# Designs tried in a protein design run: peptides against a protein of PDB entry 6O8C. Part 127

Target 1, 262 residues: chain A of PDB entry 6O8C
Amino acid sequence: VGLRYEKISLPKIHPRYDLDGDASMAKAVTGVVCYACRTASTLLLYQELMRKGVRWLVELVKDDYNETVHKKTEVVITLDFCIRNIEKTVKVYEKLMKVNLEAAELGEISDIHTKLLRLSSSQGTIESSLQDISSRLSPGGLLADTWAHQEGTHPRDRNVEKLQVLLNCITEIYYQFKKDKAERRLAYNEEQIHKFDKQKLYYHATKAMSHFSEECVRKYEAFKDKSEEWMRKMLHLRKQLLSLTNQCFDIEEEVSKYQDYT

## One batch from the design tools (peptide; made by RFdiffusion4, then SolubleMPNN)

Design b2_p20_7_s3 (from b2_p20_7, 12 letters changed)
Fold by OpenDDE base, seed 4:
Structure b2_p20_7_s3 (fold): chain B 262 residues (1-262), chain A 20 residues (1-20)
Amino acid sequence: as target 1 above (262 residues)
Amino acid sequence: SEVIEEAKKEWEKEEEERLK
């Protein structure tokens, strides 16, 4: 998962003065740096889109969490109400037993009461799990999205623009080398300028490639790796929330079986 | 064009800082 890009390298730059070779080399360098600019732009766009996606997913999971909490609360209220009603019924039957009434019904109700109390105890486990999830989603938690703002490249870094400046310088030299090639032979002064420009081309190209590799590609890869890890954890968290929701439904269903006794 | 000019200024600034 992620953007595919080709590994790029600069062509070999020979120190020998050769108008044809230098023009060809300059063309190749221009192409490579142009690719770097486009790639840097694409990588930046991808990261920005991913950051939006991360924010969206966080909100989605928070909504899921809130829904689960709401469902849990509903079940707790229902369960507590049922327990209170059963307890009242137990008390009534206990009084009736003192008057030699049937003990069989009391046993059944007592068993229901015990089961309901067990269900109530399980709510504590669900609550603790929800609290854990909340802590993980909270600022500073294990699933915080702060990494998305810190990792990778950002528009404020101006990497694409910086590379474009270097590309412009390289392109200018390339066009001059095309003209030089067309002249077939340069005067001494023009030859010296050509040699100097070739050196400038080398420095600009090297700077562009270093910037691309270190400030664009490397940071992008780090962002990508972190995003993949975080996404896996978030998806797992959503599954946990779903499991908790299902547990709440299961408890609700079980409680509904005993509502006839209330 | 303005974005490029700003980037040029940034490069120039970085180079000046490196030379200090």
Scores: peptide ipSAE 0.020, ipTM 0.578, DockQ to the pose 0.025
Fold by OpenDDE base, seed 1:
Structure b2_p20_7_s3 (fold): chain B 262 residues (1-262), chain A 20 residues (1-20)
Amino acid sequence: as target 1 above (262 residues)
Amino acid sequence: SEVIEEAKKEWEKEEEERLK
């Protein structure tokens, strides 16, 4: 679940020269852009933490895969050994049958042999499944984590710093507007400066909001969606690995029942 | 049975000779 943030918008800026209104507007703009800076920082932090989590999960799943492969290999060795022993026993009984021994025991051993061969065939399916999982985890595979390095925002983008610079400019103008308000009336030159600063304020504010929306929020949402999808697939893959491991254990258990006949 | 074990040993011996 991604971080919740509030949708922010700039207050309406009136073109009319009004010292009280301009100071109030500037205060509101400062607040909005300040929120954008903080939000951008938190969104960035979330993404960085998620990237760490992604890397961690990849390693965990790789470990699970290796364990499953190891278990499968052990079972194959055990099964092959059991099959070879049963085959030797079958040959011995076939020879003994020529000397009038009961056919019932040979039938039972032959049935066991058939069952073991069926188990051996199931190992092929497990192997194919493991190969599929390996391909998905490989570089360029469907579950590659390359998206985590590409999607979203990164510290190198300097989005927070860029927004902070704009916030500083806006804040400076806001403090000047507070002073202007306190003067109650400005001389002609100061009034012209005030009007010019108001235009600058608007410029900085709109730039900040555009940057926040397009470079921070939008990219974050894309990252979040991609991460959620990827995470679900990875968790499903882990379940598949567990299922394969359990199948190996089941085969091993069944083989152990027939070891007494060898 | 002991008879089966002896037969297994004999078979193993024959198989070893065949593989030589």
Scores: peptide ipSAE 0.000, ipTM 0.319, DockQ to the pose 0.002
Fold by OpenDDE base, seed 5:
Order: structure tokens, then sequence, then C-alpha cells
Structure b2_p20_7_s3 (fold): chain B 262 residues (1-262), chain A 20 residues (1-20)
């Protein structure tokens, strides 16, 4: 989704000396650069809020991971205990079969043992999946949040302040051009100053727009795209964790059915 | 105002470097 902003461009600056036109142009430039400043500030704020959200989500997913690992560990312990008990039972029945024909009972217990061993094998796949998730969440992993600190614009870049400096320079020239317009005609020296100021205005405006485009908008868009991609992956990972948790519960439930035989 | 002045100084430095 992201924030919507208007694509802005500078008005055409005509080289012709025209006091009315120059004042009007300067007013328009001031408006455009003012919009750039405000937009840059808004984009920065959005990114800072998103960074907080990213950190929050990382902690949430880590908690989910830890809960899943804990549940998995409990299931493994329970399952191993059940397997050991069934194995003891099998050994007892094997000894009894040498003396008494209890083949049917032994068969049932052996089948349970086989099922439990299969469940134990499935735990290996869960462990592998958890390890994969852990690696992805680890520092340097594919889902690390390091990008959030690197991508986009940051308060330390001082982009808004830099743009504000340029806006101040532009605004000063605009006010001068408004005064020049009121004079209707300038003396030669004043006219030359006006022309020089017009060049300065162009320089400041161009610098502001370049900075806004390259250092604010472009970086914001990169951050936005990266954040959307990362968020989708994190949400998917969270679903995977939930799936693994459910698998653990399913195994636990199945094991509980066989505990009566131990 | 102090933040703006610092930014102004940074711009000036960048411009000086660009002109070299």
Amino acid sequence: as target 1 above (262 residues)
Amino acid sequence: SEVIEEAKKEWEKEEEERLK
C-alpha cells in the first residue's frame, strides 16, 4: 500500500526578464519545494513507524518460534518415553510367547510400536523445519530485519532540514521578486541583481528537486518495496510455525491414545 | 534553527567538495 504522493515538477523557468512572470514563477517554485519538504517529512515518519512495526513483528515471530520449539520438545520427550515403555512391553510378551501363545496381543503391541516409531521419524522433519526457520530469522538470515536499518531515509540523513534550507533561500528570492514586481521597473543594477537571483533560484530549486527525488522518494520507494516483500515472507513464516505447532499437537494426541498400553 | 544551520553547513561542505 504505502503513502500516496503527487509527482511534482518545477515550473518552466523562462530566461526572459519579466518582473510579473518571475514573481509568479518564484511563487510556484516556492509552493513546489514546500510540498517536497512536507512530503519528505511525511515519508520519513512513515518509514520510522514501519521500522517500529518491523521490530515488533520480529519479536512476535521469535516468541512464536520459541513456543513451537517448547511444544516440540515436550512432544519428543513424551513420545520417547512412550516408545521405551512399549519396547519393554514387547520384550515381556516375546518372553511369554516362548511359554504361552499370546500372539494376538503381541501383534497389537508391535503395531503400536511401529506407529510410534513412524511418529518419531516425523519429528525429525519438524526439527529440520524449525532449524530452517531459525536460520532464516538469525542475524544474516534471509528474514533478518537489517534491511530496515539500511534501506530508506533516516532522521540522521537530515533530508528535511536540507530541503528546508533550500526552501528558505527560494522563499527569500520570491519575496524579493514580489517587491521587484511592485516597482514595475528596475534600475540597471537592480535588474542585474534580479537576473542573478533568478539564476540562484533555479539552482536552489533544481538542487531541491534532485535531492527530493533521489534521496527521499527513490529511497522511500525502495524501502516500501522491501518492507512489503519482507512482511509477506514473515507472515508466511508465521503460518509455517503455526502449522508445525499443530503437527506437534496432532502427534501428542495420537501418542496419548497409546499411553494406556504402556 | 540550529538543525537548519547544521544542514546549511553540510550543504556548504558538499558544495565545496563538488567544486574541487
Scores: peptide ipSAE 0.020, ipTM 0.586, DockQ to the pose 0.025
Fold by OpenDDE base, seed 3:
Structure b2_p20_7_s3 (fold): chain B 262 residues (1-262), chain A 20 residues (1-20)
Amino acid sequence: as target 1 above (262 residues)
Amino acid sequence: SEVIEEAKKEWEKEEEERLK
């Protein structure tokens, strides 16, 4: 769930010279662009926080992966050791069987050996799964976090500052229009300036809204969508790691049952 | 303030490019 923001639009700007109307319009424009600035800042902050979260999660999952690999390795060593011991025992019993008919015990041990070999074979599947996970987490992998640096808006883009510049220009005109309104009537030259400023206001406002929509909102939405998708995949991967870990523990537990025969 | 001034310059450049 991303940040919610209100859809904003500029008020209608009438070409007619009207001191009261122009002041009111300018006030409204100032408000809208001010909201855009604040929203852009909030969206940027959100993205920066998310990027931190992404990096954190990547490291966490990598740690989990390493632990799982370590556990798997431990289990393999233990299992191999157990297999070797059972094989030695089998050989001893085979020799004894030549002298004494201890067929029942040999059969039991041979069955254990067979079971252990099956467990050993299952390790290959775990290894393959771990390799897949490693590949996905590797640079250039499907779960690489490169998108976090590419998508969205960044402080270096200076979007908030750019919008602030426009807001400052708009605000200045607004304050002038307030003064103009207070005068009730302007001299010819002042009226012309007012008209020009109104055009400037329109220009700045339009530029601000376009920039906000195209460079802030759109990019944010793209980032949000990508982050949600990526996060879902990462969480799933984490569950897979947990499953693999549990499989290792299960194998270890089963091997422990046969330690009495080793 | 410095960042704003830099941003202002960027806007000015963009406007100049638009006018070309």
Scores: peptide ipSAE 0.019, ipTM 0.585, DockQ to the pose 0.027

Design b2_p20_7_s4 (from b2_p20_7, 11 letters changed)
Fold by OpenDDE base, seed 1:
Structure b2_p20_7_s4 (fold): chain B 262 residues (1-262), chain A 20 residues (1-20)
Amino acid sequence: as target 1 above (262 residues)
Amino acid sequence: SEVIEEAEKVWEEEERKRRE
């Protein structure tokens, strides 16, 4: 998703001395660089908010993980308890068989025992999956959020402030060019100053646009792409955790069917 | 030239702050 912004470019700067054209050009440049400043600020804000969101999601997923682990542990305890009880029952019936009691009941209980042991084996798979998820969430793991601190632009970069400096310089020249335009004709010395200012305007504008494109937009796009990818993976991981939780519930439900035999 | 130089000083200061 991300923020939508308009790609901007500087107007053409003609080398010809033209008071009207230069004033118009300067106005356009001011507008473009002003937009760049505002956009840079917005992009920065978005990234900061996204970083907060990333941190929030990490904590949420960790909570989900802990809940799943807790549920798994509960099921393991219940299952083990049930298995032990069934084993005791099997032993009792084996002793009764020596007295020619019905073998059919022993067979049924033994089958239940076998089923419970199979369910217990399934817990190993769940455990392995949880360990994998834990590894992915760990520092240095595939779902680590370290990228959020590395990618994109940061307040410490002072990009907005730097662009604002250039905008101020450009704006000053623009206002001068408006005055120059109003004079209709400049004296030789004033004309030379105007030409120099035009050159300054060019340098400031070019620097601003270069900085905006390379240090603001490009880095933002990289951050956006990385965040989207990471977010998809995190959401998928949450689904995996939910699946594991459901598996635990399924096992618990199956075990509950045999509790009457214990 | 003076304006550019002043702007560069500000940029340099901002870069210094970024590095600290």
Scores: peptide ipSAE 0.032, ipTM 0.630, DockQ to the pose 0.022
Fold by OpenDDE base, seed 2:
Structure b2_p20_7_s4 (fold): chain B 262 residues (1-262), chain A 20 residues (1-20)
Amino acid sequence: as target 1 above (262 residues)
Amino acid sequence: SEVIEEAEKVWEEEERKRRE
């Protein structure tokens, strides 16, 4: 899961003054930093899309939760109604039993009553589980999406723009080194400028690569890891929610067996 | 040195924007 990118490193920069070598080196550095810029942009885009996906998934799960709560409530009402009806029937038969008329039927009704009470007791567990799920999805819960806003890189960090500035400086030096190479030999003053530019190139390149690795790649990896962990937890929660839904349907089905007595 | 200084100014400006 996540975007794949190639690990990049700067070419070796030789201290020796060499017009051909320096031009080649500058070209390579330009390529590397250009790749870093593009990669940083892609990584940022991925994270932004994932943040949208996270928000969407949270809302989806909340909707599913609400539907499950609604179903649970419906089942509770139905079950309670059935229990009340059976209890009324039991009372009637108990009165009749005083005259020794309907003992066998009373036993059957009492057994149904006991079964319904058992089903009713399971509703407490379902309610507790739903409350737990709700707490996890709450703003302070374990499945809150606050991490998605905190982890990783953001457009406001301006990482791509910062890298682009450095790339522009590097590219300018590269083009100058191409010209220097074409001259084959530089005058003393131009040679000194070339040497200074080489130092500047090193500075910009090092800064770019450090920024890319520490601020872009590292933070992206942290975001990726956190997102994977969060997704696993969300999937587990959805499975729990489905289980609770199925339990509600099972109870409803069981209650339907006793409709003739209600 | 002037190029480096200019680049640093741009970075500082971008950093300022990030803090806002």
Scores: peptide ipSAE 0.030, ipTM 0.624, DockQ to the pose 0.022
Fold by OpenDDE base, seed 5:
Formats: structure tokens, C-alpha cells, sequence
Structure b2_p20_7_s4 (fold): chain B 262 residues (1-262), chain A 20 residues (1-20)
């Protein structure tokens, strides 16, 4: 789960003036920061796609919840109706028992009544479970998706654009260092400019890598971890809903067996 | 220094856009 990326670090920048070495170093730095830019873009895209997926999944689970609630309500109505009918039948047979009639049948009906009452009592546990699920899915609940809007990096952060600016500066210096290398030897003034550019390159590179690590990678990892945790919980919740639905079907099936007595 | 200043200006502008 998530995107894999290579750990990147800046090459060692030697303070020694060396036209060949400086050109090679600048090339390497350009490559590293370029990779950082591309990686930051990819990480951002991944997060945006995941946010869409999260929203989609939330709606799906809400639909599942509503279906389960509907099924539960249906079963409660059916069960209550069956109980009322059986109770009426019990009263009739109790009256008949006063004249010593149908004792065996009364026993059977009474047993059915007892079973139905037990099934009715179990509905309370299903209701409690549904309420818990509703609470978890509600705004501010444990499974709210507010984290997806807060965690990680966003297009509005402009991280890729900021890194690209630094990359452009670094690239310009790299191209200059290639030219300097081709000259083999620089005049004193040009040498001093080269040294200053090397310092600028270091500054831009360090800033880019710090920004990449602290604002892109770190936040991405936090988003990834939170998304994985949330996803596991959501999948578990869906399984719970399915279980509750199945329990409702089981109760309905059992009640259907007794409808012939009503 | 000019390159750094230019980079900082663009950086600050991007930060401004982020706040809007």
C-alpha cells in the first residue's frame, strides 16, 4: 500500500575549487532535486486520488448502513406482527383449556411465543450495534473522513511549484559549470563568480531537500499511515454491517417458519 | 545574490498563493 520512493540525499559538496568536480557535483545535485520534484508531484497525485477514494468509500458504507437499517426495520415489523398474532392465538387456546380442550396445541404455540420473544429481545443488540456504527460514521466520529482533508500535502501548498523554482536555479548553475569546465581555466574574476555560484547552488539545493523532506515526504507518510489505519477500520465496519444484515435475514427466516401458525 | 533574491521572491509569491 502506498508509493515506494528511493531515499535521496545530496552529494557531498567539497569546498575545493575544481571545475571538473564542480560540474559533476552540480549535475548530481540537479538530478537529485529533479527527482525530488517528480516524486513530490507523484506523492501529491497519489494523495488526491486517495482522497477521492476515501470519499467514495464513505458514501458506499453509508449506503450499506441505510440498507441494513431498512432491513432491520422490516424484520422488526414482521416479528412484532407475528408476536401479536401468536399472543391472540394463545389467549384463545387458554380459554379453551378451561374446558379441557387442545392442551397439546397450546403447549406448542406457547413454545413458539417464547422463541419469538427471544428473537425480539435480540433486536435490541442489533439496534445498539447500528447506533454505534452510526456514531462512528457521523461527523466528528471515529471514522469521519475529516483527516483526509487535513493530513498530507495539497495542491494549494504549491510544493511542486516551489521545488521547481529551486530546480530551475540549480539547473542554470549546472549549465554554467559545464561551460566553466570546458574553459579548463578561469580568470580570477570568473573564478570568484564560480565560487559564489557554488555557494548559491548549495543554498538552493539544501532548501529544496529540506522542503522536500519536511513538507512533502513527512506529511505524505503521515497521510499514508492514517489512510491505512482508517481503511482497515472501514473494512471492518463493512464486515460488521454485513454481519448485522445476515442476522436480520436469519431472524426473518426463522420467523417465516412460524407464520403458518398465525 | 540576485538569483537567490529572485528565487525568494517567487517562493514568497507561491506562499502568498497558498494562503489565498
Amino acid sequence: as target 1 above (262 residues)
Amino acid sequence: SEVIEEAEKVWEEEERKRRE
Scores: peptide ipSAE 0.031, ipTM 0.625, DockQ to the pose 0.022
Fold by OpenDDE base, seed 4:
Structure b2_p20_7_s4 (fold): chain B 262 residues (1-262), chain A 20 residues (1-20)
Amino acid sequence: as target 1 above (262 residues)
Amino acid sequence: SEVIEEAEKVWEEEERKRRE
């Protein structure tokens, strides 16, 4: 799960003045930092897409919740209506029993009434479960998506742009080192400039790698881990909603069996 | 030093944009 990236490290930078070695080193550094820029961009894009997916999933689950609530409400209305009708029937038959009539039918209706009352009691459990789900989905709840806006890297961080600046500086030095290599030998002043540029290259490269590791990779990993955990919880919640919906259908089906008595 | 200074200038500008 998530994007795979290669663990990168800077090549060893030797302090020794060597035009061939320095050019090769600079090329390698350029490659590494270039990879960091591309990777940072890819990681950012992934996170942005995931954030969109998270928002989409939240809305989907909210819709599922609302549908479940609607179905539950429908069943409650039907069940309550059925109970009221059965209760009226029970009262009529109780009056008939005073004259010793319809004893068997009264027993059957009373049993149905008892069953309906049990079904009504189960609605309380469903309601409690729905309330729990609602609380979890609410702002500040356990399944709130606020983390998606906080965790990870964001376009506003300008990480790719910052890395690109450093890459540009490094690339410029690399091209100069390539030219220096072609000269085979530098004058004293040019040699000193080369040495200073090598120090600058080291500075930029180190800064780039630190920024990449600390601000891009680390934050991405945190985002990834949190997203995976959250996603599992959301999917589980969706299954719970489906279960509750099925329970409502089961109750509705059971109630339909008794509609002939209403 | 000029290269570093220019890089830092751009870096600081990006940080400024981030804070806005």
Scores: peptide ipSAE 0.033, ipTM 0.632, DockQ to the pose 0.022; fails the geometry check

Design b2_p20_8_s1 (from b2_p20_8, 10 letters changed)
Fold by OpenDDE base, seed 4:
Structure b2_p20_8_s1 (fold): chain B 262 residues (1-262), chain A 20 residues (1-20)
Amino acid sequence: as target 1 above (262 residues)
Amino acid sequence: DEEDLKKAFEILKELEKEVE
């Protein structure tokens, strides 16, 4: 899960003044930082897509929850109605029993009543489970998606733009170093400028790599880890909802068997 | 935007497979 990227590092920067070596080094640095920029952009895009996915999944699960609650409510109504009717029947048969009539039928009806009461009790368990799920999905709950907005990198951080600025500076120096290389020999002043530019290149490169590692990669990895954990929990919850729905259907089916006695 | 959502959905499906 997640995007794969290669771990990158800056090439060794030699302090020695060498026009050929410096040009080669600058080229390599440019390549590395360029890769960092592209990678940062890709990582950001991934996170944004995941955030959209998270929101989508939350809504989906909420819909599932509502459907389950609705089904549960229907079953409760049906069950309660059936129980009331059976209770009325029991009362009638109890009166008949006083005159020693239909004892066997009373036993059967009483057994049905007992079974229905057990089903009613199970509905209480389902209700409790639904309440638990609701609490988990609620704001501040264990399955809240607030982490998706807090963790990782965001467009507002402007990490890609910051890296791009540094890349531009590095690229400019690289192009100059290519020119310097072509000259084969520089005048004293130009040589000094070259040396200063080399220092600047090092500074920019180091800054870019630090920013990439600390502000892009690290945060991305944290986001990824949290997203995976959250996703597992959400998927499990969805399975729980499905299970509860199925239980409601099972109860409804069982109740239907007894409706003929009401 | 719709394409982005589709991509996100695919990512979620992949995650689902890992959890199963």
Scores: peptide ipSAE 0.028, ipTM 0.565, DockQ to the pose 0.729
Fold by OpenDDE base, seed 5:
Structure b2_p20_8_s1 (fold): chain B 262 residues (1-262), chain A 20 residues (1-20)
Amino acid sequence: as target 1 above (262 residues)
Amino acid sequence: DEEDLKKAFEILKELEKEVE
């Protein structure tokens, strides 16, 4: 899960002055930092797309929740109506028993009433579960998507742009080293400039790699981990909602069996 | 659980394509 990227490292920079070696090293460094820039851009894009996906999923789950709540409400109304009707029937039969009518029918109706009351009590558990889910989905809840806005890298961080600036500096030095190589031998002053530029290249490269690792890769990995955890929780929540919905349907079906007696 | 996660991420990837 997530984007795969290759772990990159800077080539060894030798302190020895070597025009051929320095040009080759600079070329390699340019390649590595270029890869870092491209990778950082890709990682950023991935995160932005994931954020959109997260928002979409939240809305989907909220819709599922609302549908479940609606179904639960419908069942409660139906159940309450059925209970009231059965209670009226029980009262009528109780009055009839005072006149020596058969107790068997009253017993059956009374049993139905008891069963309906049990079903009604189960509605409290469903309601409690729905409230829990609602609290988890609410702002500040355990399943809030605030992490998606906080974790990872963002366009406003300008990480890609910062890396690109460093890459430009490195590339400039590389081109100079390519020219230096072509000269085969440099005058003293040019040699000193070359050595100084080599140090600059080292500093730029190190800065680029540190920034890439600490600000791009590390934050991306944190975002990825959080997204996986959150996704797992959301999937579990959806399963819970489905279970609650099924429970509502089961209750409705059972109530329908008794509607013939009302 | 791992398979479910994979499916979820696949769905997210498809959604990403739709948003592009």
Scores: peptide ipSAE 0.024, ipTM 0.562, DockQ to the pose 0.067
Fold by OpenDDE base, seed 2:
Structure b2_p20_8_s1 (fold): chain B 262 residues (1-262), chain A 20 residues (1-20)
Amino acid sequence: as target 1 above (262 residues)
Amino acid sequence: DEEDLKKAFEILKELEKEVE
């Protein structure tokens, strides 16, 4: 989910000298560029907040990973202990079986041993999955957050400030055009200045709109798209970790059933 | 930037002549 903004465009600038029309046009241009400046600021703020959110989520998932690894390790220790104890018991009963004693009990213990070994094998799969997750979260991995620092717009780009400078120039011309309009008629020299300022206004406005579109909006959209994709992957990974944790709990519970035989 | 500005001025001057 990203910020919504309205698509803006410059009004048509007529080449004809018209004090009323030029003042009106300048007002409209001022409004458009003002909106661009404010929008650029908002888009920048959003991206900065998202970058903080990304960092937070990375740390959260790393914590989840560590907890899962810890739980897995605990279960492995418990399982290995049970297996060793069952193996000792099997050896004792095998000796007894040579004397044709307690054959039924040996069968039961052997079945438990087989089940425990299967559970141990499943731990190998969990380990492989954890290793995969670790590799994905590592620097340079598929889920690295380096994109968050590279994509989009940054305060160091000074986009808002650049737009503000252009807006100031445009606003100054607009106010002059309001004065010119109030004079109703200009002397020749003043008229030439007005025409020149109109060209300057056009130049500043087009520069502002190009900068806004190419350096602010386009980069923001790219950032947004990457952030959404990355977020989906991270959430999926978190679900995978939860699944692995649950598998560990399931194994632990099953092992507990056989502890009475050890 | 200066060249672009000069071009813009020339274009506007020509357009103004066409409209006047």
Scores: peptide ipSAE 0.017, ipTM 0.446, DockQ to the pose 0.011
Fold by OpenDDE base, seed 1:
Structure b2_p20_8_s1 (fold): chain B 262 residues (1-262), chain A 20 residues (1-20)
Amino acid sequence: as target 1 above (262 residues)
Amino acid sequence: DEEDLKKAFEILKELEKEVE
């Protein structure tokens, strides 16, 4: 998962004054920085979409959790009710045995009681698991989404805009170098301006590439890695919740088999 | 020439700080 992009680098900039070479170099630089701008924009968009997805998934999992808790509670109530009824039945049969009734029915009811108590004990494990999940989802928990707001690049960083400004400066110099090339020869003053512009071009280009690599790409990669890890954990948690829900259904089904004895 | 270009770059960097 994640966006694939090409690694870009600036062409070699020769210090020698060469109108043809400088125009060609400037064109290449313009292309590279232009690509950086577009890429930065795409990377930012991806991160923003992922942040929305993270928020969505958190809410989804919370809903799943609440449903599971509700189901668990329902099963507990049903199970407890069944246990109490069986206990009453056991007491009645115990009294009847004192009057020489056969013990076969009492044995069966006692076995059912034992099974129900085992089911009740298993409910404790489900409760513990739900508590663990709740803890993980809680603020400050292991699955908190605070990282999504901290990691990566944000619109407020204005990285794309900053790169665009640099691109504009570079493009302007490129067009001037194109004109200079067409002139074939420059007067002394124009030559000096050309040389200064070449230095400016180098400065802008280097700044753009540094900003792109350090503030856009690196932060994006960090965000991507964290998002993937977090997403896997969240999906696993959802599966765990589903498993717990199924366990509750299984218990409920088992209890229903014994309701006829109550 | 390359060294001169680097020096020029540093000068430009300082100038930008002054404009900011």
Scores: peptide ipSAE 0.017, ipTM 0.491, DockQ to the pose 0.012

